# Peptides against a protein of PDB entry 7AL2: the designs that were tried, part 36

Target 1, 85 residues: chain A of PDB entry 7AL2
Amino acid sequence: YEIMLIRPKTIDDINYVVDQVLEESNPVILDLSFLEKESPANFKLAGEKIKQMRSNYGAEALLLSRCNDKNLIIIAPKGVSLVRK

## One batch from the design tools (peptide; aimed at target 1 G47 K51 N71)

Design b2_p29_8 (made by RFdiffusion4)
Pose (drawn by RFdiffusion4):
Structure b2_p29_8 (pose): chain A 85 residues (1-85), chain P 29 residues (1-29)
Amino acid sequence: as target 1 above (85 residues)
Amino acid sequence: YIEELEEQVEYYKDYNLGDIYQEELDYEK
């Protein structure tokens, strides 16, 4: 499989992440910092999509890093386990 | 640092990401 890296800026990028996790079953490492400071509406929308994917489709989501200009999240689809060690 | 994470958990609830930030807070504790 592939791990996709993205910093979403638009609704199309949010739909891109939904499709990678749900259609391609690829994990996505995404930086939500652009949406957080530029579009609070799309940042809430991105979060709602991550909640739906975990609730209904068995995706795992993990915060990897949070600092000025970075909010790094990993989304793993059902079938890729995030194993803490 | 734990207090900052607790504030972030409440903040990110408004954006439906609070559970993710809660898991990070639990891990750090």

Design b2_p29_8_s1 (made by RFdiffusion4, then SolubleMPNN; from b2_p29_8, 14 letters changed)
Fold by OpenDDE base, seed 5:
Structure b2_p29_8_s1 (fold): chain B 85 residues (1-85), chain A 29 residues (1-29)
Amino acid sequence: as target 1 above (85 residues)
Amino acid sequence: ELEELEKLVKEYEKYDLGDIYREALEEKK
């Protein structure tokens, strides 16, 4: 599989993340910093999509880095294990 | 940084994402 990195800015970007995780079975490193700052509505949508992937499709998520200009989480599809040590 | 993570935990709880940030928070404490 491939590991995708994206800082989503639009709804199309959010849907791209969903497609990568659910259809392509690719982990996605997701930077939510743009949506968090620029679009509360799409930030909420992104969170809802992540919740749906975790609740209904067995996806997992793990925080990679959080600072003033980054909010990085990795979303892994079912079959890819995320471990924090 | 810890205070900011605590705020994020509360913010993301409604999306069932709070545990992601709780884990990171506990690691830093």
Scores: peptide ipSAE 0.462, ipTM 0.843, DockQ to the pose 0.541
OpenDDE base, seeds 1, 2, 3, 4: peptide ipSAE 0.431, 0.316, 0.362, 0.361; ipTM 0.828, 0.782, 0.797, 0.798

Design b2_p29_8_s3 (made by RFdiffusion4, then SolubleMPNN; from b2_p29_8, 13 letters changed)
Fold by OpenDDE base, seed 1:
Structure b2_p29_8_s3 (fold): chain B 85 residues (1-85), chain A 29 residues (1-29)
Amino acid sequence: as target 1 above (85 residues)
Amino acid sequence: KLEELEKLVEEYEKYNLGEIYKEALEEYK
């Protein structure tokens, strides 16, 4: 599999993340900082999609970094485990 | 850092991201 890195800015980008995780089975390193600052509505949508993937599709998510200009989360599809050491 | 994460958990619950930050918070306890 591939590991994708994306900083989504649009709904299309959010749907791309969902497609990568659920359809392509690729982990995604996601920077939500743009949506958090520029579109609370799309930030909420992204959160909903992430929650749904975790709750309904067995995806895992882990916070990588949170600061003023970054909000990094890795999302892994079912079958790819995330381990915190 | 701990207090910051506690605030983020509350803030991000409204965006359905609270659990991810709560899990991160537990690492610092």
Scores: peptide ipSAE 0.638, ipTM 0.889, DockQ to the pose 0.932
OpenDDE base, seeds 2, 3, 4, 5: peptide ipSAE 0.637, 0.635, 0.634, 0.635; ipTM 0.890, 0.887, 0.888, 0.889

Design b2_p29_8_s4 (made by RFdiffusion4, then SolubleMPNN; from b2_p29_8, 15 letters changed)
Fold by OpenDDE base, seed 5:
Structure b2_p29_8_s4 (fold): chain B 85 residues (1-85), chain A 29 residues (1-29)
Amino acid sequence: as target 1 above (85 residues)
Amino acid sequence: KLKELEKLVKEYEKYNLGEIYKEALEEFK
């Protein structure tokens, strides 16, 4: 698999993340800093999609970093384990 | 860092992201 890195800015970007996780089975390192600052509505949408993937499709999510204008979360599809040690 | 994460957990609950940050908080403790 590939590990994707994206800082989404639009709804299309959010849907791209969903496609990568659910259809391509690729982990995604997601920087939510743009949406958090520029679009609370799309930030909420991103959160809803992440929750749906975790609840309905067995995806996992792990906070990587929240500092210096970065909000990094890794989302892994079912079959890829995330471990914090 | 601990206090900041606690604030973020509450803030991000309305965005359905609170649990992710809560899990990070528990790991930090």
Scores: peptide ipSAE 0.638, ipTM 0.894, DockQ to the pose 0.897
OpenDDE base, seeds 1, 2, 3, 4: peptide ipSAE 0.634, 0.632, 0.632, 0.636; ipTM 0.892, 0.891, 0.890, 0.893

## One batch from the design tools (peptide; aimed at target 1 R54 A59 L62 I73)

Design b2_p30_1 (made by RFdiffusion4)
Pose (drawn by RFdiffusion4):
Order: C-alpha cells, then structure tokens, then sequence
Structure b2_p30_1 (pose): chain A 85 residues (1-85), chain P 30 residues (1-30)
C-alpha cells in the first residue's frame, strides 16, 4: 500500500483524504494547520469527516505533532493498525 | 489509547483548539 502526505487547503483536498482512507485503503498523514488558520469552517468539516470515518468505517486517527504552523494527524484505514510501542 | 483517540476525534469534529492543546500537552507528558 501507500501512505499519502498532504496539507489540505480546499474542500477537494478533504474529499481526497476521504477517498484515500475509504476507497484506496491508504493511510494519510495530514497537516491541518492551513485549514485551522485559513478556514475554520473547513477545519471543522475535516474533523467531522475524520469522526464519521472512525465511527462508521473503523479508521484510527492519531495526533502526531502540534506546534506553531503544524497539526499533524495520521489516519489509518480499517486494515492498517497503528501499534503503539 | 482508545479514549485518547475518541477525545481527539471529538476535539477535531468540534474545531476545539483548546482541547487539542490540552491533549497534546498530556501526550508529551507520557
């Protein structure tokens, strides 16, 4: 499989992440810092999509890093386990 | 781990940046 890296800027980028996790079953490492400071509406929308994926499709989501200009999240689809060691 | 992921997802769904900062600080303390 592939792990996709993205910093979403538009709704199309949000739909891109939904499709990678749900259609391609690829994990996505995404930086939500752009949406957080540029479009609070789309940041809330991105979060709602991550809640739906975990609730209905068994995706795991993990915060990897949070600092000025970075909010790094990993979304693993059902079938890729995030194993804490 | 499950609880943390649940709280993280709720924080993201509600655009709760204060809750996200709190969760990050708690994680760094581990």
Amino acid sequence: as target 1 above (85 residues)
Amino acid sequence: EEEFQTELVEALANADTTKLDELWEELEEE

Design b2_p30_1_s1 (made by RFdiffusion4, then SolubleMPNN; from b2_p30_1, 12 letters changed)
Fold by OpenDDE base, seed 5:
Structure b2_p30_1_s1 (fold): chain B 85 residues (1-85), chain A 30 residues (1-30)
Amino acid sequence: as target 1 above (85 residues)
Amino acid sequence: MKEYEDELVEALANADLEKLDELAEEMKKL
């Protein structure tokens, strides 16, 4: 698999994340800081999609970092385990 | 630690930024 890095700016970017996780089985590291600042509606949509992937498709999601200009989350598809040590 | 991360993800999904900040601060104390 590949690890995808993206700072989503549009709905198309959000759908790209969903496709990477569900269809390509690639982990995605997201920075949601752009959506948080520029589009609360799309920020909420992104979060809802993450929740749906967790609830319905066995994806895992973890917050990596939250600061003034970063909201970093990793989403792992089913079959790729996120392990904390 | 993992419990708080799950809560943060849920807060993010709901666009609850206030809760995110609160929980993030609690995680720093652990």
Scores: peptide ipSAE 0.079, ipTM 0.515, DockQ to the pose 0.605
OpenDDE base, seeds 1, 2, 3, 4: peptide ipSAE 0.044, 0.078, 0.066, 0.034; ipTM 0.497, 0.515, 0.501, 0.508

Design b2_p30_1_s2 (made by RFdiffusion4, then SolubleMPNN; from b2_p30_1, 15 letters changed)
Fold by OpenDDE base, seed 1:
Structure b2_p30_1_s2 (fold): chain B 85 residues (1-85), chain A 30 residues (1-30)
Amino acid sequence: as target 1 above (85 residues)
Amino acid sequence: MDEYEDRLVEALANGDLEKIDELAEEMKKL
């Protein structure tokens, strides 16, 4: 698999993340900082999609980094385990 | 970890930035 890196800015980008996780089975490291600042509605939408992927498809999601200009989340499809040591 | 992830995705879905900040601090301690 491939690990995708993306800072989504549009709904199309959000749907791209969903497609990568569910259809391509690729983990995604995404920075939600743009949506957080520029579109609270789309930020929530992205969050809803992440929640849905976890609840309905067994995806895992963890917060990697949180600061002023970063909101980094990793989403892993079912079968790719996120382990903290 | 499952409980933490549940809280995280709920906070994300709600756009609850304060909760996300709290969860970030918790992660540092795990």
Scores: peptide ipSAE 0.780, ipTM 0.948, DockQ to the pose 0.911
OpenDDE base, seeds 2, 3, 4, 5: peptide ipSAE 0.776, 0.777, 0.777, 0.778; ipTM 0.947, 0.947, 0.947, 0.947

Design b2_p30_1_s3 (made by RFdiffusion4, then SolubleMPNN; from b2_p30_1, 14 letters changed)
Fold by OpenDDE base, seed 5:
Structure b2_p30_1_s3 (fold): chain B 85 residues (1-85), chain A 30 residues (1-30)
Amino acid sequence: as target 1 above (85 residues)
Amino acid sequence: MEEYENRLVEALANGDLKKIDELAEEMKKK
């Protein structure tokens, strides 16, 4: 698999993330900082998609980094386990 | 970890930035 890196700015970008996780089975590292500041509605939409992927498809999601200007989330498909040491 | 993930994705879905900050700090302490 490939690990995708994306800082989504549009709904199309959000749907791209969903496609990568569910159809391509690729983990995605998301930088949600743009949506957080520029589109709270799309930030929530991204969050809802993440929640749905976890609940319905067994994806995992973890926070990688958080600061004033950063919001990094990793989403892993069911076949990839996230382990924190 | 599952409980933590539940809290995280709920916070993301709600756009609850304060909660995300709290969860970030919680993870740093573990």
Scores: peptide ipSAE 0.752, ipTM 0.936, DockQ to the pose 0.940
OpenDDE base, seeds 1, 2, 3, 4: peptide ipSAE 0.742, 0.746, 0.740, 0.746; ipTM 0.933, 0.934, 0.933, 0.934

Design b2_p30_1_s4 (made by RFdiffusion4, then SolubleMPNN; from b2_p30_1, 16 letters changed)
Fold by OpenDDE base, seed 2:
Parts: structure tokens; sequence; C-alpha cells
Structure b2_p30_1_s4 (fold): chain B 85 residues (1-85), chain A 30 residues (1-30)
């Protein structure tokens, strides 16, 4: 599989993440710093999509970083396990 | 700002929509 990196800015970007996880079975590393500052609505949408992927498709999410003006989270499809140490 | 950023990512990781709504409201007020 491939690991995708994206800093989503639009609904299209959010849907791209969903497609990568569910259709391509690729993990995605998200930088949420744009949505959290510029679009509360799209941020909420991103959260809803992540919940749906976790609840219905066995995806997992893991916080990577909270510092250096980057909020990084990895979303992994079913079959790729995320382990927090 | 850093606190909000941390809360956002944690809420997403836990799929906590209620927390996301609270954060969204806080962001609208700023």
Amino acid sequence: as target 1 above (85 residues)
Amino acid sequence: MKEIEERIVEALANADLEELDKIAEELKKK
C-alpha cells in the first residue's frame, strides 16, 4: 500500500481522504491545521467521515502530533493496524 | 490555539462528534 499525506482545505479533499482509505486501502496522514482555522463546518464534516469509516469499515485513527503548528492524525484502513506506544 | 488544535485531533481520533461541535462553536466565536 501507499501512505498518502494531505493538508485538506475543501470538501473535495475530505472526500479524497475517504476514497484513499476505503477504495484504495491506503493509510492517510492528515494535517488538520487548515480546517481547524478556516472552516469549522468542513472540520465537523471531516470528523463525521472519520467516524463513519471507523464504525462501518473498520478504519482506525491515531494522533501523531500536536505541536509545531501541525495537527497530524493518521487514518488507516482495515488490515493496517495502528499501535500507540 | 494550541489547546484547540489538540482537542480537535483527539476528538477526531476518538470520533467524538459532541466535542467537535463544541470546538466548532468556540471557533465561530473567535
Scores: peptide ipSAE 0.134, ipTM 0.681, DockQ to the pose 0.075
OpenDDE base, seeds 1, 3, 4, 5: peptide ipSAE 0.082, 0.079, 0.084, 0.084; ipTM 0.557, 0.558, 0.558, 0.562

Design b2_p30_2 (made by RFdiffusion4)
Pose (drawn by RFdiffusion4):
Structure b2_p30_2 (pose): chain A 85 residues (1-85), chain P 30 residues (1-30)
Amino acid sequence: as target 1 above (85 residues)
Amino acid sequence: SLEEKIESILSKSALDKNFDLMSALLDLSE
Protein backbone atom coordinates (compact mmCIF):
# COMPACT_ATOMS: atom_id res chain seq x y z
CA TYR A 1 0.00 0.00 0.00
CA GLU A 2 0.92 3.76 0.10
CA ILE A 3 0.99 6.38 2.81
CA MET A 4 -0.23 9.73 1.45
CA LEU A 5 1.13 13.06 2.74
CA ILE A 6 -0.98 16.22 2.41
CA ARG A 7 -1.60 19.63 3.87
CA PRO A 8 -5.29 20.22 3.00
CA LYS A 9 -6.22 23.71 1.72
CA THR A 10 -9.63 23.18 0.07
CA ILE A 11 -12.79 20.98 0.40
CA ASP A 12 -11.47 18.93 -2.59
CA ASP A 13 -8.37 18.05 -0.47
CA ILE A 14 -10.67 16.94 2.35
CA ASN A 15 -12.59 14.70 -0.11
CA TYR A 16 -9.21 13.43 -1.34
CA VAL A 17 -8.34 12.19 2.21
CA VAL A 18 -11.81 10.56 2.62
CA ASP A 19 -11.26 8.69 -0.67
CA GLN A 20 -7.68 7.53 0.20
CA VAL A 21 -8.72 6.12 3.60
CA LEU A 22 -12.09 4.68 2.47
CA GLU A 23 -11.66 3.71 -1.22
CA GLU A 24 -7.91 3.05 -1.56
CA SER A 25 -7.42 1.90 2.09
CA ASN A 26 -4.27 4.01 2.28
CA PRO A 27 -3.13 5.75 5.46
CA VAL A 28 -2.86 9.54 5.19
CA ILE A 29 -0.48 11.80 7.12
CA LEU A 30 -2.09 15.20 7.03
CA ASP A 31 -1.21 18.62 8.35
CA LEU A 32 -4.39 20.50 9.38
CA SER A 33 -2.52 23.79 10.12
CA PHE A 34 -3.60 25.52 6.89
CA LEU A 35 -7.32 24.79 7.42
CA GLU A 36 -7.05 25.68 11.12
CA LYS A 37 -5.81 29.27 10.50
CA GLU A 38 -7.38 29.94 7.02
CA SER A 39 -10.80 28.26 7.17
CA PRO A 40 -12.17 27.40 10.59
CA ALA A 41 -15.29 26.13 8.77
CA ASN A 42 -13.30 23.62 6.71
CA PHE A 43 -11.20 22.65 9.74
CA LYS A 44 -14.44 21.70 11.59
CA LEU A 45 -15.60 19.89 8.40
CA ALA A 46 -12.31 17.95 8.16
CA GLY A 47 -12.68 16.90 11.82
CA GLU A 48 -16.31 15.78 11.25
CA LYS A 49 -15.15 13.59 8.35
CA ILE A 50 -12.42 12.01 10.50
CA LYS A 51 -15.12 11.34 13.35
CA GLN A 52 -17.40 9.67 10.77
CA MET A 53 -14.54 7.52 9.36
CA ARG A 54 -13.61 6.28 12.85
CA SER A 55 -17.23 5.77 13.98
CA ASN A 56 -18.57 3.97 10.92
CA TYR A 57 -15.53 2.55 9.06
CA GLY A 58 -13.05 1.57 11.80
CA ALA A 59 -10.35 4.10 10.93
CA GLU A 60 -7.78 5.04 13.61
CA ALA A 61 -6.57 8.63 13.97
CA LEU A 62 -3.51 9.78 15.93
CA LEU A 63 -2.07 13.18 16.69
CA LEU A 64 1.63 13.04 15.93
CA SER A 65 2.74 16.69 16.41
CA ARG A 66 1.20 20.03 17.39
CA CYS A 67 3.23 23.27 17.26
CA ASN A 68 3.10 26.72 15.60
CA ASP A 69 2.26 26.09 11.87
CA LYS A 70 1.84 22.31 12.33
CA ASN A 71 -1.04 20.01 13.39
CA LEU A 72 0.05 16.57 12.17
CA ILE A 73 -2.51 13.80 12.16
CA ILE A 74 -2.27 10.20 10.83
CA ILE A 75 -5.40 8.38 9.65
CA ALA A 76 -5.07 4.67 9.21
CA PRO A 77 -7.89 2.74 7.52
CA LYS A 78 -9.51 -0.47 8.90
CA GLY A 79 -6.79 -2.98 7.98
CA VAL A 80 -3.72 -0.94 9.00
CA SER A 81 -3.05 -0.94 12.70
CA LEU A 82 -1.28 1.89 14.50
CA VAL A 83 0.71 0.01 17.08
CA ARG A 84 2.14 1.98 19.99
CA LYS A 85 5.37 0.54 21.20
CA SER P 1 -0.28 26.28 29.92
CA LEU P 2 -1.03 25.77 26.20
CA GLU P 3 2.02 23.45 25.90
CA GLU P 4 0.75 21.37 28.79
CA LYS P 5 -2.64 21.00 27.14
CA ILE P 6 -0.97 19.87 23.89
CA GLU P 7 1.22 17.34 25.65
CA SER P 8 -1.86 15.98 27.51
CA ILE P 9 -3.74 15.58 24.20
CA LEU P 10 -0.76 13.87 22.59
CA SER P 11 -0.50 11.39 25.55
CA LYS P 12 -4.27 10.70 25.61
CA SER P 13 -4.36 10.24 21.81
CA ALA P 14 -1.45 7.75 21.95
CA LEU P 15 -2.98 5.75 24.81
CA ASP P 16 -6.61 5.66 23.84
CA LYS P 17 -7.69 4.70 20.29
CA ASN P 18 -11.17 6.02 21.09
CA PHE P 19 -10.00 9.39 22.37
CA ASP P 20 -12.10 12.36 21.16
CA LEU P 21 -9.11 13.90 19.39
CA MET P 22 -11.18 16.08 16.92
CA SER P 23 -13.07 17.81 19.70
CA ALA P 24 -9.79 18.39 21.63
CA LEU P 25 -8.15 19.93 18.48
CA LEU P 26 -11.23 22.10 17.88
CA ASP P 27 -11.00 23.42 21.45
CA LEU P 28 -7.30 24.23 20.92
CA SER P 29 -8.07 26.12 17.69
CA GLU P 30 -10.30 28.60 19.73

Design b2_p30_2_s1 (made by RFdiffusion4, then SolubleMPNN; from b2_p30_2, 9 letters changed)
Fold by OpenDDE base, seed 3:
Structure b2_p30_2_s1 (fold): chain B 85 residues (1-85), chain A 30 residues (1-30)
Amino acid sequence: as target 1 above (85 residues)
Amino acid sequence: SLQEKIDEILKKSWEDKDFDLVSALLELSE
């Protein structure tokens, strides 16, 4: 698999993330800082998509870092385990 | 402080994979 890195800015970007996780089975490292600042509605939408992937498709999501200029989350598809050592 | 709240969310996210991370972040941004 590939690890995708993206700072989504549009709904199309959000759907791209969903496709990468569900269709391509690729983990995605997201920076949600743009959506959080520029579009609270799309930030909420992205969050709902993450919730759905967790609830319905066995995806995992973890916060990596949060500060003023970044909001980093990793989403792993079912079959790729996030392990803390 | 805000940073302390963020650190708490980070901790919960890593220690409990069922933690509703998105809802916590949404609340933080309100």
Scores: peptide ipSAE 0.388, ipTM 0.864, DockQ to the pose 0.932
OpenDDE base, seeds 1, 2, 4, 5: peptide ipSAE 0.329, 0.306, 0.306, 0.316; ipTM 0.843, 0.830, 0.831, 0.834

Design b2_p30_2_s2 (made by RFdiffusion4, then SolubleMPNN; from b2_p30_2, 10 letters changed)
Fold by OpenDDE base, seed 5:
Structure b2_p30_2_s2 (fold): chain B 85 residues (1-85), chain A 30 residues (1-30)
Amino acid sequence: as target 1 above (85 residues)
Amino acid sequence: SLEEKIKKILEKSWKDKNFDLVSALEELAK
């Protein structure tokens, strides 16, 4: 698999993330800082999609970093385990 | 502190697969 890195800015970007996780089975490292700052509506949408992937498809999501200019989350599809060393 | 809040959210998201991470992050950002 591939690990995708993306800082979503649009709804299309959000849907791209969903496709990568559910259809391509690729983990995605998301930086939600742009949406959080510039589009509260799309930030909420991204959150809902993450919740849906976790609840319905067995995806996992973990916070990696949170600061003033970063909001990094990894989403792992079912079949790719996140392991803490 | 903000740092402690972040640490707690990280820990909870790892331990509890049902933890609403996104909502916690949204609340932290307010």
Scores: peptide ipSAE 0.021, ipTM 0.361, DockQ to the pose 0.750
OpenDDE base, seeds 1, 2, 3, 4: peptide ipSAE 0.014, 0.019, 0.014, 0.013; ipTM 0.280, 0.394, 0.277, 0.287

Design b2_p30_2_s4 (made by RFdiffusion4, then SolubleMPNN; from b2_p30_2, 14 letters changed)
Fold by OpenDDE base, seed 1:
Structure b2_p30_2_s4 (fold): chain B 85 residues (1-85), chain A 30 residues (1-30)
Amino acid sequence: as target 1 above (85 residues)
Amino acid sequence: DREKLVQEILEKSWKDKNFDLVSALEKLAE
C-alpha cells in the first residue's frame, strides 16, 4: 500500500481521504489545520467522516502533532495496524 | 494550560485506540 499525505482544503479533498482509506486501503497522514482555521463547517465534516470510518469500517485514527499551524492525524484502514513503541 | 491539554490528548490517542480523538480536537477548535 501507499501512505498518502494531504492537507485538505476542500470537500473534494475530504472525500479523497475517505476514498483512500476505504476504497484503496491506504493510510493517510492528514493535516487538518487549514480546515480548522479557514472552514469550521468543513472541519466538522472532516471530523464526522473520520468518526464514520472508525465506527463503521474499523479505521483507526491517531494524533501525531497538534500546534498552532499543525493538526496532524494518521488514519489507517482496517488491516493496517498502528503500533506505538 | 492548552499545551498540557494537547499533550494529554496526544497521549490518550496513542494509548487508547477507542479514544474519541475527533471530539477532543473539535473541543480544542472551539
Scores: peptide ipSAE 0.326, ipTM 0.845, DockQ to the pose 0.970
OpenDDE base, seeds 2, 3, 4, 5: peptide ipSAE 0.323, 0.323, 0.318, 0.315; ipTM 0.845, 0.844, 0.842, 0.841

Design b2_p30_3_s1 (made by RFdiffusion4, then SolubleMPNN; its pose is not in this set)
Fold by OpenDDE base, seed 3:
Structure b2_p30_3_s1 (fold): chain B 85 residues (1-85), chain A 30 residues (1-30)
Amino acid sequence: as target 1 above (85 residues)
Amino acid sequence: MEEAIKELEKLASRTLEEEEKEKEEELEKE
């Protein structure tokens, strides 16, 4: 698998994340800082999609960093475990 | 801003900060 890095700006970018996790089984590191600042509606949509992937498809999500300029979350598909050592 | 942080914490199954606190507590018990 590949680890995808994306800072989504559009609905198409959000759908790309969903496709990478569910169809391609690739983990995705997301920076949601753009959507949080520029599009509250799309930020909410991204959050709903993440919750759906966790609830319905067994994805895991981990908050990596939250500060004024960053909102980093890793999403792992089912079968890829997020392990902290 | 605090409300937005709480919503982000709900998106994750866990946070790095919580895991660090758990490790510190385990080290203090040894």
Scores: peptide ipSAE 0.032, ipTM 0.500, DockQ to the pose 0.261
OpenDDE base, seeds 1, 2, 4, 5: peptide ipSAE 0.024, 0.032, 0.027, 0.031; ipTM 0.454, 0.511, 0.460, 0.507; seeds 1, 4, 5 fail the geometry check

Design b2_p30_3_s3 (made by RFdiffusion4, then SolubleMPNN; its pose is not in this set)
Fold by OpenDDE base, seed 5:
Structure b2_p30_3_s3 (fold): chain B 85 residues (1-85), chain A 30 residues (1-30)
Amino acid sequence: as target 1 above (85 residues)
Amino acid sequence: MEEALEELEKLASRTLEEEEEEELREELEE
């Protein structure tokens, strides 16, 4: 698999994340800081999509960093374990 | 926006904990 890195800016980017996790089984490291600042609606949508991937498809999500300029989350598809040591 | 962020952070934080607990539980049951 590949690890995708993206800072979503549009709905298309959000859907791309979903496709990568669910269809391609690729983990995604995403920075939601753009959506948080520029589009609260799309930020909420991204959150809902992440919730759905966790609830319905066994995806994992981990907050990596939260600060003024970053909102980094990793989403892993089922079968790729996230481990904190 | 802050509420949505809080929910997202809560979801992200709990996912790892729940999975670790489940793995540990399975290991203890074996």
Scores: peptide ipSAE 0.023, ipTM 0.464, DockQ to the pose 0.503
OpenDDE base, seeds 1, 2, 3, 4: peptide ipSAE 0.019, 0.022, 0.020, 0.022; ipTM 0.482, 0.469, 0.452, 0.440; seed 2 fails the geometry check

Design b2_p30_3_s4 (made by RFdiffusion4, then SolubleMPNN; its pose is not in this set)
Fold by OpenDDE base, seed 1:
Structure b2_p30_3_s4 (fold): chain B 85 residues (1-85), chain A 30 residues (1-30)
Amino acid sequence: as target 1 above (85 residues)
Amino acid sequence: MEEAIKELEELSSKTLEELEEERKEELEKE
């Protein structure tokens, strides 16, 4: 698999994240800082998609960093374990 | 912004701190 990195700015970017996790089985590291600042509606949508992936498809999500300029989350598809050494 | 922080926390299955604790527990059981 590949690890995808993205800072979503549009609905298409959000759908890209969903596709990578569910269809391609690729972990995604995403920065939600743009959506949080520029589009509350799309920020909410992104959150709903993440919750759906966790609830319905066994994805895991980990908050990597939260500060004024970054909201980094890794989403792991089912079968990829997040482990800290 | 406070509401956004709460939302981000809700999105996470785990925190970095929780992952660290899980690793420590595994090491203690060895």
Scores: peptide ipSAE 0.054, ipTM 0.535, DockQ to the pose 0.305
OpenDDE base, seeds 2, 3, 4, 5: peptide ipSAE 0.053, 0.054, 0.050, 0.048; ipTM 0.536, 0.533, 0.506, 0.525; seed 4 fails the geometry check

Design b2_p30_4 (made by RFdiffusion4)
Pose (drawn by RFdiffusion4):
Structure b2_p30_4 (pose): chain A 85 residues (1-85), chain P 30 residues (1-30)
Amino acid sequence: as target 1 above (85 residues)
Amino acid sequence: SAVEEAVDQTPVDISDELIDEIMDKIDELE
């Protein structure tokens, strides 16, 4: 499989992440810092999509890093386990 | 926030070098 890296800026990028996790079953490492400071509405929308994916589709989501200009999240689809060691 | 509610906030063991490499790769793709 592939791990996709993205810093979403538009709704189309949000839909891109939904499709990678749900259709391609690829994990996505995404930086939500752009949406957080530029579009609070799309940041809330991105978060709602992550909640739906975990609730209904068995995706795992993990915060990897949070600092000025960075909010790094990994989303793994059902079938890729995030194993803490 | 909706993101904070939707994502596991429990800290993970991860190197700063790996985080930087991930962020550099994201920058290269833009």

Design b2_p30_4_s1 (made by RFdiffusion4, then SolubleMPNN; from b2_p30_4, 10 letters changed)
Fold by OpenDDE base, seed 1:
Structure b2_p30_4_s1 (fold): chain B 85 residues (1-85), chain A 30 residues (1-30)
Amino acid sequence: as target 1 above (85 residues)
Amino acid sequence: SAVDEAVDQTPVDISEEEIEKILEEIEKLE
């Protein structure tokens, strides 16, 4: 697999993240700071999509950092485990 | 927030330097 990096800015970007996790089985590290600041509706949508991926498809989603005015999250598909060391 | 409620917020042991490197890579893609 590949680890995708993105700062989503549009609904298309949100759907891209969903596709990477569910269809391509790629983990995604994403910065949600743009959506949080610029689009409350799309930020809410992103959260709903993350919940759905976790609840319905066994994805994991972990907050990495809220520092530096960013909102960094990793989403891993089922079969790729996030392990703390 | 909606996203905060959607993700595991258990603190992770990752250095700020490593976080900055990730952010830099994201920035370079734009």
Scores: peptide ipSAE 0.535, ipTM 0.904, DockQ to the pose 0.924
OpenDDE base, seeds 2, 3, 4, 5: peptide ipSAE 0.531, 0.528, 0.530, 0.529; ipTM 0.903, 0.902, 0.903, 0.903

Design b2_p30_4_s2 (made by RFdiffusion4, then SolubleMPNN; from b2_p30_4 with E4D D16E L18E D20E M23L D24E D27E)
Fold by OpenDDE base, seed 3:
Structure b2_p30_4_s2 (fold): chain B 85 residues (1-85), chain A 30 residues (1-30)
Amino acid sequence: as target 1 above (85 residues)
Amino acid sequence: SAVDEAVDQTPVDISEEEIEEILEKIEELE
């Protein structure tokens, strides 16, 4: 698999993340700071999509870093485990 | 927020330097 890096800015970017996780089985590292600042509606949509992937498809989603200038999350598809050592 | 409620909030032991490297890679792809 590949690890995808993206700072989503549009609905197309959000759908790209969903496709990478569910169809390609690739983990995605996201910076959601653009959506959080520029589009409350798309930020909400991103959150809803993450919840759906966790609840219905066995994805994991973990906060990596949250501060005023970044909002980093990793989403792992089913079959790729996030392991703390 | 919707995203805050959607993700696991337990922190991973990663340095700020590692975060900066990830952000740099994301920025390079933009």
Scores: peptide ipSAE 0.091, ipTM 0.575, DockQ to the pose 0.907
OpenDDE base, seeds 1, 2, 4, 5: peptide ipSAE 0.026, 0.028, 0.075, 0.027; ipTM 0.539, 0.544, 0.551, 0.525

Design b2_p30_4_s3 (made by RFdiffusion4, then SolubleMPNN; from b2_p30_4, 10 letters changed)
Fold by OpenDDE base, seed 2:
Structure b2_p30_4_s3 (fold): chain B 85 residues (1-85), chain A 30 residues (1-30)
Amino acid sequence: as target 1 above (85 residues)
Amino acid sequence: SEVDEAVDQTPVDISDEELEKIYEEIDKLE
């Protein structure tokens, strides 16, 4: 698999994340800071998609870094385990 | 890109409860 990196800005970007996780089985590291600042509606949508992937598809979601400048999350598809040493 | 920046905290699971709190704030801004 591949690890995808993205800072989503549009709904198409959000759908790209979902496709990568669920269809391609690729982990995604995404920065939600743009949506959080520029589009609360799409930020909420992204969050809902993350919840759905966790609840219905066995995805894992970890917050990597959150501050005023960034909101980094990794989403791993089912079958890819996130392990902390 | 911004996502190439280093992690600056210990990763934590994002619970539904934590996300709901964020969504509540989003709703307030709408």
Scores: peptide ipSAE 0.164, ipTM 0.592, DockQ to the pose 0.080
OpenDDE base, seeds 1, 3, 4, 5: peptide ipSAE 0.079, 0.030, 0.084, 0.096; ipTM 0.585, 0.543, 0.627, 0.606

Design b2_p30_4_s4 (made by RFdiffusion4, then SolubleMPNN; from b2_p30_4, 10 letters changed)
Fold by OpenDDE base, seed 1:
Structure b2_p30_4_s4 (fold): chain B 85 residues (1-85), chain A 30 residues (1-30)
Amino acid sequence: as target 1 above (85 residues)
Amino acid sequence: SAVDEAVDQTPVDISEETIEKILEQIEKLE
């Protein structure tokens, strides 16, 4: 697999993340700071999509950092385990 | 927030340097 890096800014970007996780089985590291600041509606949508991926497809979603005016999250498909040291 | 409620917020032991490196890579891709 590949690890995708993205700062989503549009609905298309959000759907890209969903596609990477569910269809391509690639983990995604996201910075959601743009959506959080610029689009409450799309930020909410992103959260809903993350919930759906976790609830319906067994994805994992982990907060990495809220520092430095960023909102960094990793989402992993069911086949990729996120392990804390 | 909706996203905060959607993700696992269990603290992760990752250095700020590592976080900054990740953010730098995201910035370079834009």
Scores: peptide ipSAE 0.634, ipTM 0.924, DockQ to the pose 0.914
OpenDDE base, seeds 2, 3, 4, 5: peptide ipSAE 0.632, 0.630, 0.631, 0.633; ipTM 0.924, 0.923, 0.923, 0.924

Design b2_p30_5 (made by RFdiffusion4)
Pose (drawn by RFdiffusion4):
Structure b2_p30_5 (pose): chain A 85 residues (1-85), chain P 30 residues (1-30)
Amino acid sequence: as target 1 above (85 residues)
Amino acid sequence: EEEEIEADAETLGLEKVGEFEGEDVFWGKP
């Protein structure tokens, strides 16, 4: 499989992440810092999509890093386990 | 700053699950 890296800027990038996790079953490492400071509406929308994917499709989401200009999240689809060691 | 990080994590459907080297860990499992 592949792990996709993205910093979403538009709704199309949000739909891109939904499709990678749900259609391609690829984990996505995404930086939500652009949406957070540029479009609070799309940041809330991105979070809602992450909640739906975990609730209905068994995706795991993990916060990896949070600092000025970075909010790094990993989304793993059902079938890729995030194992804390 | 920690309250802001928690609030952001909750917006994304993540909850505090523990700590790593003194830093809070947020993880959303189904």

